# Peptides against a protein of PDB entry 6B9H: the designs that were tried, part 26

Target 1, 151 residues: chain A of PDB entry 6B9H
Amino acid sequence: AELCESLLTWIQTFNVDAPCQTVEDLTNGVVMAQVLQKIDPAYFDENWLNRIKTEVGDNWRLKISNLKKILKGILDYNHEILGQQINDFTLPDVNLIGEHSDAAELGRMLQLILGCAVNCEQKQEYIQAIMMMEESVQHVVMTAIQELMSK

## One batch from the design tools (peptide; made by RFdiffusion4, then SolubleMPNN)

Design b1_p12_8_s1 (from b1_p12_8 with T2V E8Q S12Q)
Fold by OpenDDE base, seed 2:
Formats: sequence, C-alpha cells, structure tokens
Structure b1_p12_8_s1 (fold): chain B 151 residues (1-151), chain A 12 residues (1-12)
Amino acid sequence: as target 1 above (151 residues)
Amino acid sequence: SVKEFFEQLLAQ
C-alpha cells in the first residue's frame, strides 16, 4: 500500500535499533514502540517499552499482543497528552497486521504514529524532517496528516 | 502545495 510504503520510509528516518527495512519488520511492533519512545520518551518511557516483547519471531499471537499494547499507548497518548488531536475513528486492525502482515492496516497504524510526531512537543523538528523527504513521500504524508486532523 | 501545507502546519 502506498501509505504503508511512504510511512515505512518515514519510520526509517528515526534510526531505531530494531530492523525496519520491510513491512514484515514492523509487524511485531518493536520498531513502532521504539519510534514512539523517541517521539516522547517521558510518556513512552522505559517501563512502557519493556512491556513490548522482543524476539517475537514469527509468532503472530505475540505480534498481536504487542500491537494491541502499542495501539492502546497511542490512543492514551492522544487523549492524555495531545488532547485528542488525532482522528481515531478508523483504527487499524492489529489482528490483520500480526497474522497476515496486512500493509493497509499497518499503514493506518503508522499514520497514528505520524499523528503523534506532528503534534508532540518536538513537532517542529519532525515536520521539518518530513519537508526534506522525497516529494512523493511528502504528498502521502500530507494526505495522511490531513485525514488525521480532519475530525 | 505540499510545501505550503507544511509551512502552514509549522505556523500553528
């Protein structure tokens, strides 16, 4: 999916420790959790990150468990810190991500993380970084942000 | 444009 591919490229700019080259690399949630910690380490602190299981392998049940925790974290962050600036009307299906590596649903998950980045305390830095990416990626990111903030 | 969008976003 175009959304997933563009946001994967965006996620790669965070240079997290976990592998993040493919869609499959993101399905266990570890990369996403590490990205969220970079976005707001005070909220997504080490205690929160430690709840995410590493070395999941191909265990889709563990992937789903991680993804559920991450989604909850994002939604709680949106409510508690960002004042619900992110549209959560259409939530990603983490079951499809974990079990089937569904790129469309993964794209929606990454979109929520994008929402966190462009609304967090360091939103200026993240927005400026996006402005330095390929224009085709910027177009997709722009659309994704517009969708998040439309409601 | 994309550039204008992000510039406006920065201004918020």
Scores: peptide ipSAE 0.715, ipTM 0.958, DockQ to the pose 0.908
Fold by OpenDDE base, seed 5:
Structure b1_p12_8_s1 (fold): chain B 151 residues (1-151), chain A 12 residues (1-12)
Amino acid sequence: as target 1 above (151 residues)
Amino acid sequence: SVKEFFEQLLAQ
């Protein structure tokens, strides 16, 4: 999916420790958890990160468990810190991500993380970084932000 | 345009 591929490229700019080259690399949630910690380390602190299992392998049940924790963290962050600046009416299906590596649903999860980045305390820095990316990626990111903040 | 969108977003 175009959304997933563009946001995967965006996720790669965070330079996290976990492998993040393919859609499959993101399905266990470890990369996403590390990205969220970079976005707001006071909220997504070490205690929060330690609840995410890092050695999951191909166990789709463990993937889904991690993804559920991450989705809950994003939603709680939106309510407690961001003041509901992003739309959470259409939630990603984490079962499809964990069991089937569904790119469309993964794109929806990454879109929620994008919402956190462009509304966090360091939102200006993240927006400026997006403006340095390829034009085609910027266009997809723009559409994704519009969907989150205008629905 | 895309550029104008992000410029406006930065102004918020």
Scores: peptide ipSAE 0.713, ipTM 0.958, DockQ to the pose 0.947
Fold by OpenDDE base, seed 4:
Structure b1_p12_8_s1 (fold): chain B 151 residues (1-151), chain A 12 residues (1-12)
Amino acid sequence: as target 1 above (151 residues)
Amino acid sequence: SVKEFFEQLLAQ
């Protein structure tokens, strides 16, 4: 999906420790968790990160478990820290991500992470970084942000 | 434009 591919490119700019080259690499949630920790290490601290199972392999049940925790973390972050600025009217189906590597649903998950980045304490730096990306990626990101910020 | 969008976003 276009959203997923563009946001995958964006995710890669974080230079996390976990492999993040393909859609499949993101399905276990480890990359996403590490990205969230970079976005706000005070909230997504080591204790939070330790709840994400590593080395899950192809166990889709463990993937889904991780993804559920990550989604909850994102939603809680938006409520507790960001003042519920992000519209969660369309939540990603983490079952489809974990079991089928559904790119469209993964895109929605990454979109929520994007929302965290552009509203966090370091939002200016993240926005400026996005502005340095390819215009086609910026356009997709723009649309994604517009959708998130809609009331 | 995309640029204008992000500039506006930065201004918020």
Scores: peptide ipSAE 0.715, ipTM 0.958, DockQ to the pose 0.909
Fold by OpenDDE base, seed 3:
Structure b1_p12_8_s1 (fold): chain B 151 residues (1-151), chain A 12 residues (1-12)
Amino acid sequence: as target 1 above (151 residues)
Amino acid sequence: SVKEFFEQLLAQ
């Protein structure tokens, strides 16, 4: 999906330790967890990160478990730190991500992480970094942010 | 435009 591919490119700019070259690399949640820690290490601290299992392999049940924890973390962060509410009816289906590597649902998950980045304490730096990306990617990111802000 | 969008977002 266009959203997923563009946000994968964005995720790669974080240079996390976990492999993040393909859509499949993101389905276990490890990259996403490491990105969230970079966004706000005080909230997504080492204790939080340690709850995400590494070395998941192709175990889709473990992937889903990680993804559920990450989604909860994102929702809690929005409520507790960012002062924003996200409509639960539009949340990504983590079962489809973990079991089927669904790119559309993965894109929706990455969109939530994008929301964290452009609203966090360091939002200015993240927005400026996005402005340095390819214009086609910027357009997709713009649309994704607009969807979040309209909710 | 995309550029104007992010400039406005930075102003928030």
Scores: peptide ipSAE 0.713, ipTM 0.958, DockQ to the pose 0.859

Design b1_p12_8_s2 (from b1_p12_8 with T2V E7Q E8Q)
Fold by OpenDDE base, seed 3:
Structure b1_p12_8_s2 (fold): chain B 151 residues (1-151), chain A 12 residues (1-12)
Amino acid sequence: as target 1 above (151 residues)
Amino acid sequence: SVKEFFQQLLAS
């Protein structure tokens, strides 16, 4: 829960078009997709973003469908662009996110997006932005990055 | 410290 809340605060700094005030707002994947496009618009281009359904409502099946696409995009980006291998054993359970709004699993998904930001071409700018956030948030982000780098 | 961590991360 702490991981999810801190990374939600971080996600809000991207100022995306989709609502991103609550954990529930993130469960359909639309905010995540828009954030990824900001991180690397050449890879997560408009064609990629258009595959994410925006009119989802409370349909957990559609949420899971979006989340699966996003997770695949993140994994492919890490492998193809960032040169990192992420173990499938520690991947977030998108079924729990979509159907139950599981904050712990959502936090793990946001952690993967954090990994993209701090390793992308503009990683220096994203790291500097994190350093301007509340110290409590920075501490959680630090721990999250350490977990990613240890894999 | 947190500050030192991100400073090291920037330098990497």
Scores: peptide ipSAE 0.722, ipTM 0.959, DockQ to the pose 0.887
Fold by OpenDDE base, seed 4:
Structure b1_p12_8_s2 (fold): chain B 151 residues (1-151), chain A 12 residues (1-12)
Amino acid sequence: as target 1 above (151 residues)
Amino acid sequence: SVKEFFQQLLAS
């Protein structure tokens, strides 16, 4: 999916510790959790990150468990910190991500993380970084942001 | 344009 691939490229700019080269790499939620911690380490602190299980392997149940926690964290962050600026009318199906590595649903999850980045305290820096990416990626990101903020 | 969008986003 175009959204997923573009946002995967974006996610890779964070240089997190976890492998993040493929869609499959993202399905356990560890990369996403580490990215969120970079976005707002005060909110997504070490205590929060410790709730995300590492070394889940191919256990889709553990993946889904992680993804549910991450999704909850994103939604709570949106409500508590960002002032509900992210439209959640189309939430990602974390079951499809964890069990089937569904790229479309993963794209939706990454889109929510994008929403966090462009609305967080360091939003200026993240927006500037996006502006340095390939124009085609920027276009996808633009569309994704527009969709998120159209409540 | 995409550039204009992000510039506007920065200004918001």
Scores: peptide ipSAE 0.724, ipTM 0.960, DockQ to the pose 0.901
Fold by OpenDDE base, seed 5:
Structure b1_p12_8_s2 (fold): chain B 151 residues (1-151), chain A 12 residues (1-12)
Amino acid sequence: as target 1 above (151 residues)
Amino acid sequence: SVKEFFQQLLAS
């Protein structure tokens, strides 16, 4: 999916420790958790990160468990810190991500993380970084942000 | 345009 591929490119700019070269690399949630910690280390602190299991391998049940924790963290962060409402009817299906590596649903998950980045305390820095990316990626990111803000 | 969008976003 175009959304997933563009946001994968964006995720790669964070230079996290976990492998993040392919869609499948993101399905265990480890990269996403490390990105969220960079976005707001006071909220997504080491205690929170330690709840995400590493070395998951191909165990889709463990992937789904991690993804559920991450999605909950994002929703709680939006409610408690950002003061924004997320439309529950458009939430990503983490079962499809964990079991089938569904790129469309993964794109929706990454879109929620994008929402955190462009609304957090360091939003200016993240927006400026996006403006330095390829124009085609910027366009997809713009559309993704517009969709979030219109909800 | 894309550039104008992000400029407005920065100003918000």
Scores: peptide ipSAE 0.723, ipTM 0.960, DockQ to the pose 0.865
Fold by OpenDDE base, seed 2:
Structure b1_p12_8_s2 (fold): chain B 151 residues (1-151), chain A 12 residues (1-12)
Amino acid sequence: as target 1 above (151 residues)
Amino acid sequence: SVKEFFQQLLAS
């Protein structure tokens, strides 16, 4: 999916410790959790991150467990910190991500993380970083943000 | 434009 590929490229700019080169690399949630910690380390602190299992392998049940925790974290962050600035009505199906590496649903998960980045305390830095990406990626990111901000 | 969008987003 175009959204997933563009947001994968965006995720790679965070330079997290976990491998993040392929769609499948993201399906265990570890990269996403590390990205969220970078976005807001006070909220997504070490205690939060430690609840995400790192040695998941191909266990789709463990992937789904991690993804559910991450999705909950994103939603709670929106409610408690961001004042629900992003639309959480259309949620990704974490079962499809964990079990089937569904790129479309993964794209929707990454879109929620994008919403966190462009609304967090350091949103200026993240927006400026996006503006340095390739034009085609910026366009997809723009569309994704517009969708999140719409009610 | 994309540039204008992000400029406006920065200003918000």
Scores: peptide ipSAE 0.725, ipTM 0.960, DockQ to the pose 0.899

Design b1_p12_8_s3 (from b1_p12_8 with T2V E4D)
Fold by OpenDDE base, seed 2:
Structure b1_p12_8_s3 (fold): chain B 151 residues (1-151), chain A 12 residues (1-12)
Amino acid sequence: as target 1 above (151 residues)
Amino acid sequence: SVKDFFEELLAS
């Protein structure tokens, strides 16, 4: 999916410790959790991150468990910190991500993380970083942000 | 444009 591909490229700019080269690399949630910690380390603190299981391997049940925790974290962050600046009417199906590496649903998950980045305290830095990416990627990111912020 | 969009987003 175009959304997933562009947002994967965006995710790679965070230079997290976990492998993040492929769609499948993201399906266990570890990369996403590490990205969220970078976005807001006070909220997504070490205690929060420690709830995300590492060394998941191919266990889709563990992947889904992680993804559910991450999704909850994102939604709670939207409510508690961002004041619902992100429209979460359409949530990703974490089962499809964990079981089938569904790129479309993964893209929707990454889109929520994008929303966190462009609305967080350090949103200026993240927006400026996006503006340095290839124009084709910027365009997809723009569309994704517009969708999130629409009422 | 894309550039205009992100500049507006920065200003918001």
Scores: peptide ipSAE 0.721, ipTM 0.959, DockQ to the pose 0.899
Fold by OpenDDE base, seed 4:
Structure b1_p12_8_s3 (fold): chain B 151 residues (1-151), chain A 12 residues (1-12)
Amino acid sequence: as target 1 above (151 residues)
Amino acid sequence: SVKDFFEELLAS
């Protein structure tokens, strides 16, 4: 999916410790959790990150468990810190991500993380970083942000 | 334009 591929490229700019080269690399949630910690380490602190299991392998149940925690964290962050309500119609199906590596649903998850980045305390830095990316990626990101803000 | 969008976003 175009959204997923563009946002994967964006995610890669965070230079997290976990492998983040493929869609499959993101399905266990570890990369996403590390990205969220970079976005707001005060909220997504070590205690939060420690709830995300590493060494998941191909265990889709563990992937889904991680993804559910991450999604909850994102939703709570939006509510508690960013003051935004996330509409359920745009929520990713973490079951499809964990079990099937569904790129479209993963794109929706990454879109939520994008929302966190462009609204967090360091949103200026993240927006400026996006502006340095390829124009085609910027366009997808723009559309993704517009969709989020229309909720 | 995309640039205009992000500049506006920065200003918001």
Scores: peptide ipSAE 0.720, ipTM 0.959, DockQ to the pose 0.885
Fold by OpenDDE base, seed 3:
Structure b1_p12_8_s3 (fold): chain B 151 residues (1-151), chain A 12 residues (1-12)
Amino acid sequence: as target 1 above (151 residues)
Amino acid sequence: SVKDFFEELLAS
């Protein structure tokens, strides 16, 4: 999926500790959790991050458990910090991500993280970083942000 | 354009 591949490239710019080279690397949620901590370490603090299990392997049940926690964190952050409400009917299906590595649903999950980055306290720095990426990636990111803004 | 979009986003 174009959205997932472009946002994977974007996620790689965060230089997190966890492997983040493939779609499969993102399905356990560990990379996403570490990225969220970089976006807002005061909200997604060490205590929050420690609730995400790191030794998941191929256990899709544990992946889904992590992804549910991450999605909840994103929704709470948007409501409590960013002052935005996200329609539940447009949320990614974390079951498809965890069990089937569904790239389309993973892309939608990364899109929510993108929303956090471009609305957080350091939003200017993240927007400027996006402007330095490949034009093809920027175009996909633009479309993704536009979808978020239309909600 | 993409460039115009992000420049406008920065100004918001």
Scores: peptide ipSAE 0.717, ipTM 0.958, DockQ to the pose 0.882
Fold by OpenDDE base, seed 5:
Structure b1_p12_8_s3 (fold): chain B 151 residues (1-151), chain A 12 residues (1-12)
Amino acid sequence: as target 1 above (151 residues)
Amino acid sequence: SVKDFFEELLAS
């Protein structure tokens, strides 16, 4: 999926410890959790991160468990910290991500993380970093942000 | 344009 591939490229700029080269690498939620901690370490602190299991292998049930925790964290962050600046009316299906590595649903999950980055305290730095990416990727990211912030 | 969008976003 176009959205997933562009946002995967964006996620790679965070240089997290977990492998993040393929769609499959993101399905266990570990990369997403580490990215969220970088976005706001005061909210997504070490105690929060420790609730995400790191050694899940191909166990899709454990993947889904992690993804549910991450989605809840994103939604809570949006309500408690960001003041609902992003629209979450269309939530990703974490079951399809965990069990089938569904790229379209993964794209929706990464889009929510993008919303956190461009609305957080350090949003200026993240926006400027996006402006340094390939133009085709910037265009997809722009469309994704517009969708999140539209009423 | 893409550039205009992100510049406006920075100013928001």
Scores: peptide ipSAE 0.720, ipTM 0.959, DockQ to the pose 0.905

Design b1_p12_8_s4 (from b1_p12_8 with T2V K3R E7Q)
Fold by OpenDDE base, seed 2:
Structure b1_p12_8_s4 (fold): chain B 151 residues (1-151), chain A 12 residues (1-12)
Amino acid sequence: as target 1 above (151 residues)
Amino acid sequence: SVREFFQELLAS
């Protein structure tokens, strides 16, 4: 999926510790959790991050468990910190991500994280970083942001 | 344009 591929490229700019080169690398949620911690370490603190299981391997049940926690964290962050500046009407199916590595659903998950980045306290820095990416990626990111903020 | 979009987003 175009959305997933572009946002994967965006996620890679965070330089997290976990492997983040492929769609499969993102399915266990570890990369996403580390990215969220970078976005707002006061909210997504070590206590929150420690709830995400590492080294899950191919255990799709553990992947789904992690993804559910991450999705909840994103939604809570949107409600409690961002004042619902982003739209969560179309939630990703974390079961499809964890069990089938569904790129389309993963793209929607990453889109929610994008919403956190462009609305957080350091949104200026993240927006400026996006503006330095490839034009094709910027275009997809723009569309993704518009979808989040249009409704 | 994409650039204008992000410039406006920065200004918001």
Scores: peptide ipSAE 0.734, ipTM 0.962, DockQ to the pose 0.936
Fold by OpenDDE base, seed 3:
Structure b1_p12_8_s4 (fold): chain B 151 residues (1-151), chain A 12 residues (1-12)
Amino acid sequence: as target 1 above (151 residues)
Amino acid sequence: SVREFFQELLAS
């Protein structure tokens, strides 16, 4: 999916420790958790990150468990820190991500992380970094942000 | 344009 591929490119700019070269690399949630810690290390602290299992392999049940924790963290962060409410109707299906590596649903999850980045305390730095990316990627990111802001 | 969008977003 175009959304997933563009946001994967964006995620790679964070240069996290976990492998993040493919869609499959993101399905266990480890990369996403490390990215969230970079976005706001005071909220997504080491104690929070340690609740995400790193040795998951191909176990889709463990992937789903991680993804549920990450999604909850994102929703709580939006409510408690960013003062925003996300409609549950359009939330990503973490079961499809974990069990089937669904790129469309993964794109929705990465879109939520994008929302955190462009609304956090360091949002100016993240927005400026996006402006340095390929124009095709910027266009997809713009559309993704517009969808979030209209909810 | 895309550039104008992010410029406006920075100003928000």
Scores: peptide ipSAE 0.732, ipTM 0.961, DockQ to the pose 0.889
Fold by OpenDDE base, seed 4:
Structure b1_p12_8_s4 (fold): chain B 151 residues (1-151), chain A 12 residues (1-12)
Amino acid sequence: as target 1 above (151 residues)
Amino acid sequence: SVREFFQELLAS
């Protein structure tokens, strides 16, 4: 999916420790958790990160468990820190991500993370970084942000 | 434009 591919490219700019080259690499949630920690390490602290199981392999149940925790974290962050600035009207189906590596649903999850980045304390830096990406990626990101900010 | 969008976003 176009959204997923563009946001995967964006995610790769974070240079997290976990492999993040493919859609499959993101399905266990580890990359996403590490990205969130970079976005706001005070909120997504080590205690939070430690709740995400690493080395899950192909265990889709563990993937889904991680993804549920991550989604919950994102939603809580939006409510508690960001003041509910991003819309959650269309939540990603973490079951499809964990079990089937569904790119469309993964794109939705990454979109929520994008929402965290462009509204966090360092939002200016993240926005400016996005502005340095390829125009085609920027366009997808723009559309994704517009969707998130609509209420 | 995309640039204008992000500039406005920065200003918000």
Scores: peptide ipSAE 0.734, ipTM 0.962, DockQ to the pose 0.902
Fold by OpenDDE base, seed 5:
Structure b1_p12_8_s4 (fold): chain B 151 residues (1-151), chain A 12 residues (1-12)
Amino acid sequence: as target 1 above (151 residues)
Amino acid sequence: SVREFFQELLAS
């Protein structure tokens, strides 16, 4: 999916420790958890990150468990810190991500993380970084942000 | 345009 591929490129700019080259690399949630910690380390602290299993392999049940924790963290962050600036009415299906590596649903998950980045305390820096990316990626990111902030 | 969108987003 175009959304997933563009946001994968965006996720790669965070230079996290976990492998993040393919859609499959993101399905265990480890990259997403490390990205969220970079976005707001006071909220997504080491205690929160330690709840995410890192040695998951191909176990889709463990992937889904991680993804559920991450989704809950994003929703709680939106409510408690961001003041519900993100439209969360259409949630990603983490079962499809974990068991089938569904790119469309993964795109929805990454879109929620994008919403965290462009609304966090360091939002200016993240927006400026997006403006340095390729035009085609910027266009997809723009559309994704518009969808999140419209009700 | 894309550039105008992000410029307005920065100003918000």
Scores: peptide ipSAE 0.734, ipTM 0.962, DockQ to the pose 0.910

## One batch from the design tools (peptide; made by RFdiffusion4, then SolubleMPNN)

Design b2_p13_1_s1 (from b2_p13_1, 5 letters changed)
Fold by OpenDDE base, seed 5:
Structure b2_p13_1_s1 (fold): chain B 151 residues (1-151), chain A 13 residues (1-13)
Amino acid sequence: as target 1 above (151 residues)
Amino acid sequence: DPLLEEFFQKLLS
């Protein structure tokens, strides 16, 4: 999936501690949780991060549990901090991500994280970082942001 | 790419 691959490249710019080289690396939610903490460490604090299990392996039930917590965190952050409305009918299916490594649904999850980055307190820094990425990635990111703004 | 530049500059505004 083009969206997932482009946003994986974007996620890699955060240089988190967890492995983040492949789609499979993202399915346990650990990378996404660490990225969210970088975006807003006051909201996604250490107590929040400690609720995400790190030793997951191939257990799809544990993956889904982590992903549900992350999705809830994103939705709450949008409501409580960013003042944004998210269309619930277009939310990613975390069951497909955890059990089947569905790249399309993973792309939708990463798109929500992109929305947090370009609307947070340090949005200027994240937008400027995107402007330094490959042109093909920038086009996908632009389309993804436009879709978020239409919701 | 002027299209990208225009979009992200507007987003920064």
Scores: peptide ipSAE 0.709, ipTM 0.959, DockQ to the pose 0.129
Fold by OpenDDE base, seed 2:
Structure b2_p13_1_s1 (fold): chain B 151 residues (1-151), chain A 13 residues (1-13)
Amino acid sequence: as target 1 above (151 residues)
Amino acid sequence: DPLLEEFFQKLLS
């Protein structure tokens, strides 16, 4: 999916420790958890990160478990820190991500992380970084942000 | 791209 591929490119700019070259690399949630910690290390601290299993392999049940924790973290962050309400009708299906590597649903998950980045305390830094990306990626990001802000 | 520039500048405001 276009959303997933563009946001994968964006995720790669964080230079996290976990491999993040393919859609499959993101399905265990480890990359996403590390990105969230970079976005707000005070909220997504070591105690939070330690809840995410790092050696998952192809175990889709463990993937889903991680993804559920990450989604909850994102929703709690939006409520407790960002003061924003996410429409539950558009939440990603983490079961499809973990079991089937569904790119469309993964794109939705990455979109939520994008929302965290462009609304966090260091939003200026992340927005300026996006402005230096390829034009095609910027267009996808713009649309994704607009969709988030309309909820 | 002026459309992108305008959007992100507004977002930074």
Scores: peptide ipSAE 0.709, ipTM 0.959, DockQ to the pose 0.129
Fold by OpenDDE base, seed 1:
Structure b2_p13_1_s1 (fold): chain B 151 residues (1-151), chain A 13 residues (1-13)
Amino acid sequence: as target 1 above (151 residues)
Amino acid sequence: DPLLEEFFQKLLS
């Protein structure tokens, strides 16, 4: 999916420790958790990150478990910290991500993380970084942000 | 791209 591929490119700018070159690399949630910690390390602190299991391999049940925790963290962050600046989330199906590597659903998960980045305390830094990306990626990001904020 | 620039500048405001 175009959304997933563009946001994968965006995720790669965070330079996290976990491999993040392919869609499959993101399905265990480890990259996403590390990105969230960079976005707000006070909220997504080490205690939170330690709840995400590493080295899950191809175990789709462990992937889904991680993804559920991450999704909950994102939703709680939007409610508790961002004051629900993003309205009426269309929640990704984490079962499809973990079990089938569904790129469309993964794109929606990454879109929620994008929402965190462009609304967090360091939003200026993340927005400016997006403005330095390829034009095609910027267009997808713009559309994704508009979708989050117009609902 | 002026469309992109306008959008992100507005988002920064």
Scores: peptide ipSAE 0.711, ipTM 0.959, DockQ to the pose 0.130
Fold by OpenDDE base, seed 3:
Structure b2_p13_1_s1 (fold): chain B 151 residues (1-151), chain A 13 residues (1-13)
Amino acid sequence: as target 1 above (151 residues)
Amino acid sequence: DPLLEEFFQKLLS
């Protein structure tokens, strides 16, 4: 999906330790967790990160478990820190991500992380970084942000 | 792209 591929490119700018070259690399949640820690290390601290299982391989059940924790973290962060309400009607299906590597649902998960980045304390830095990306990626990001802020 | 520039500048405001 276009959203997933564009946001994968965006995710790669974080230069996390975990492999993040393919859609499949994102399905275990490890990259997402490391990205969230970079976005707000005080909230997504080492104790939080340690709850995400590494070395899950192809175990889709472990992937889903990680993804559920990450989604909860995102929702809690929006509620507790950003003061934003996320409509659960549009939440990503983490089961489809973990079990089937569903790119559309993964895109929606990455969109939520994008929402964290452009609303956090470092939002200015993240927005400026987005403005330096390829135009095609910027268009997708713009649309994704507009969708989030219209809800 | 003026559309992108306008959007992100507004977002930065």
Scores: peptide ipSAE 0.709, ipTM 0.959, DockQ to the pose 0.130

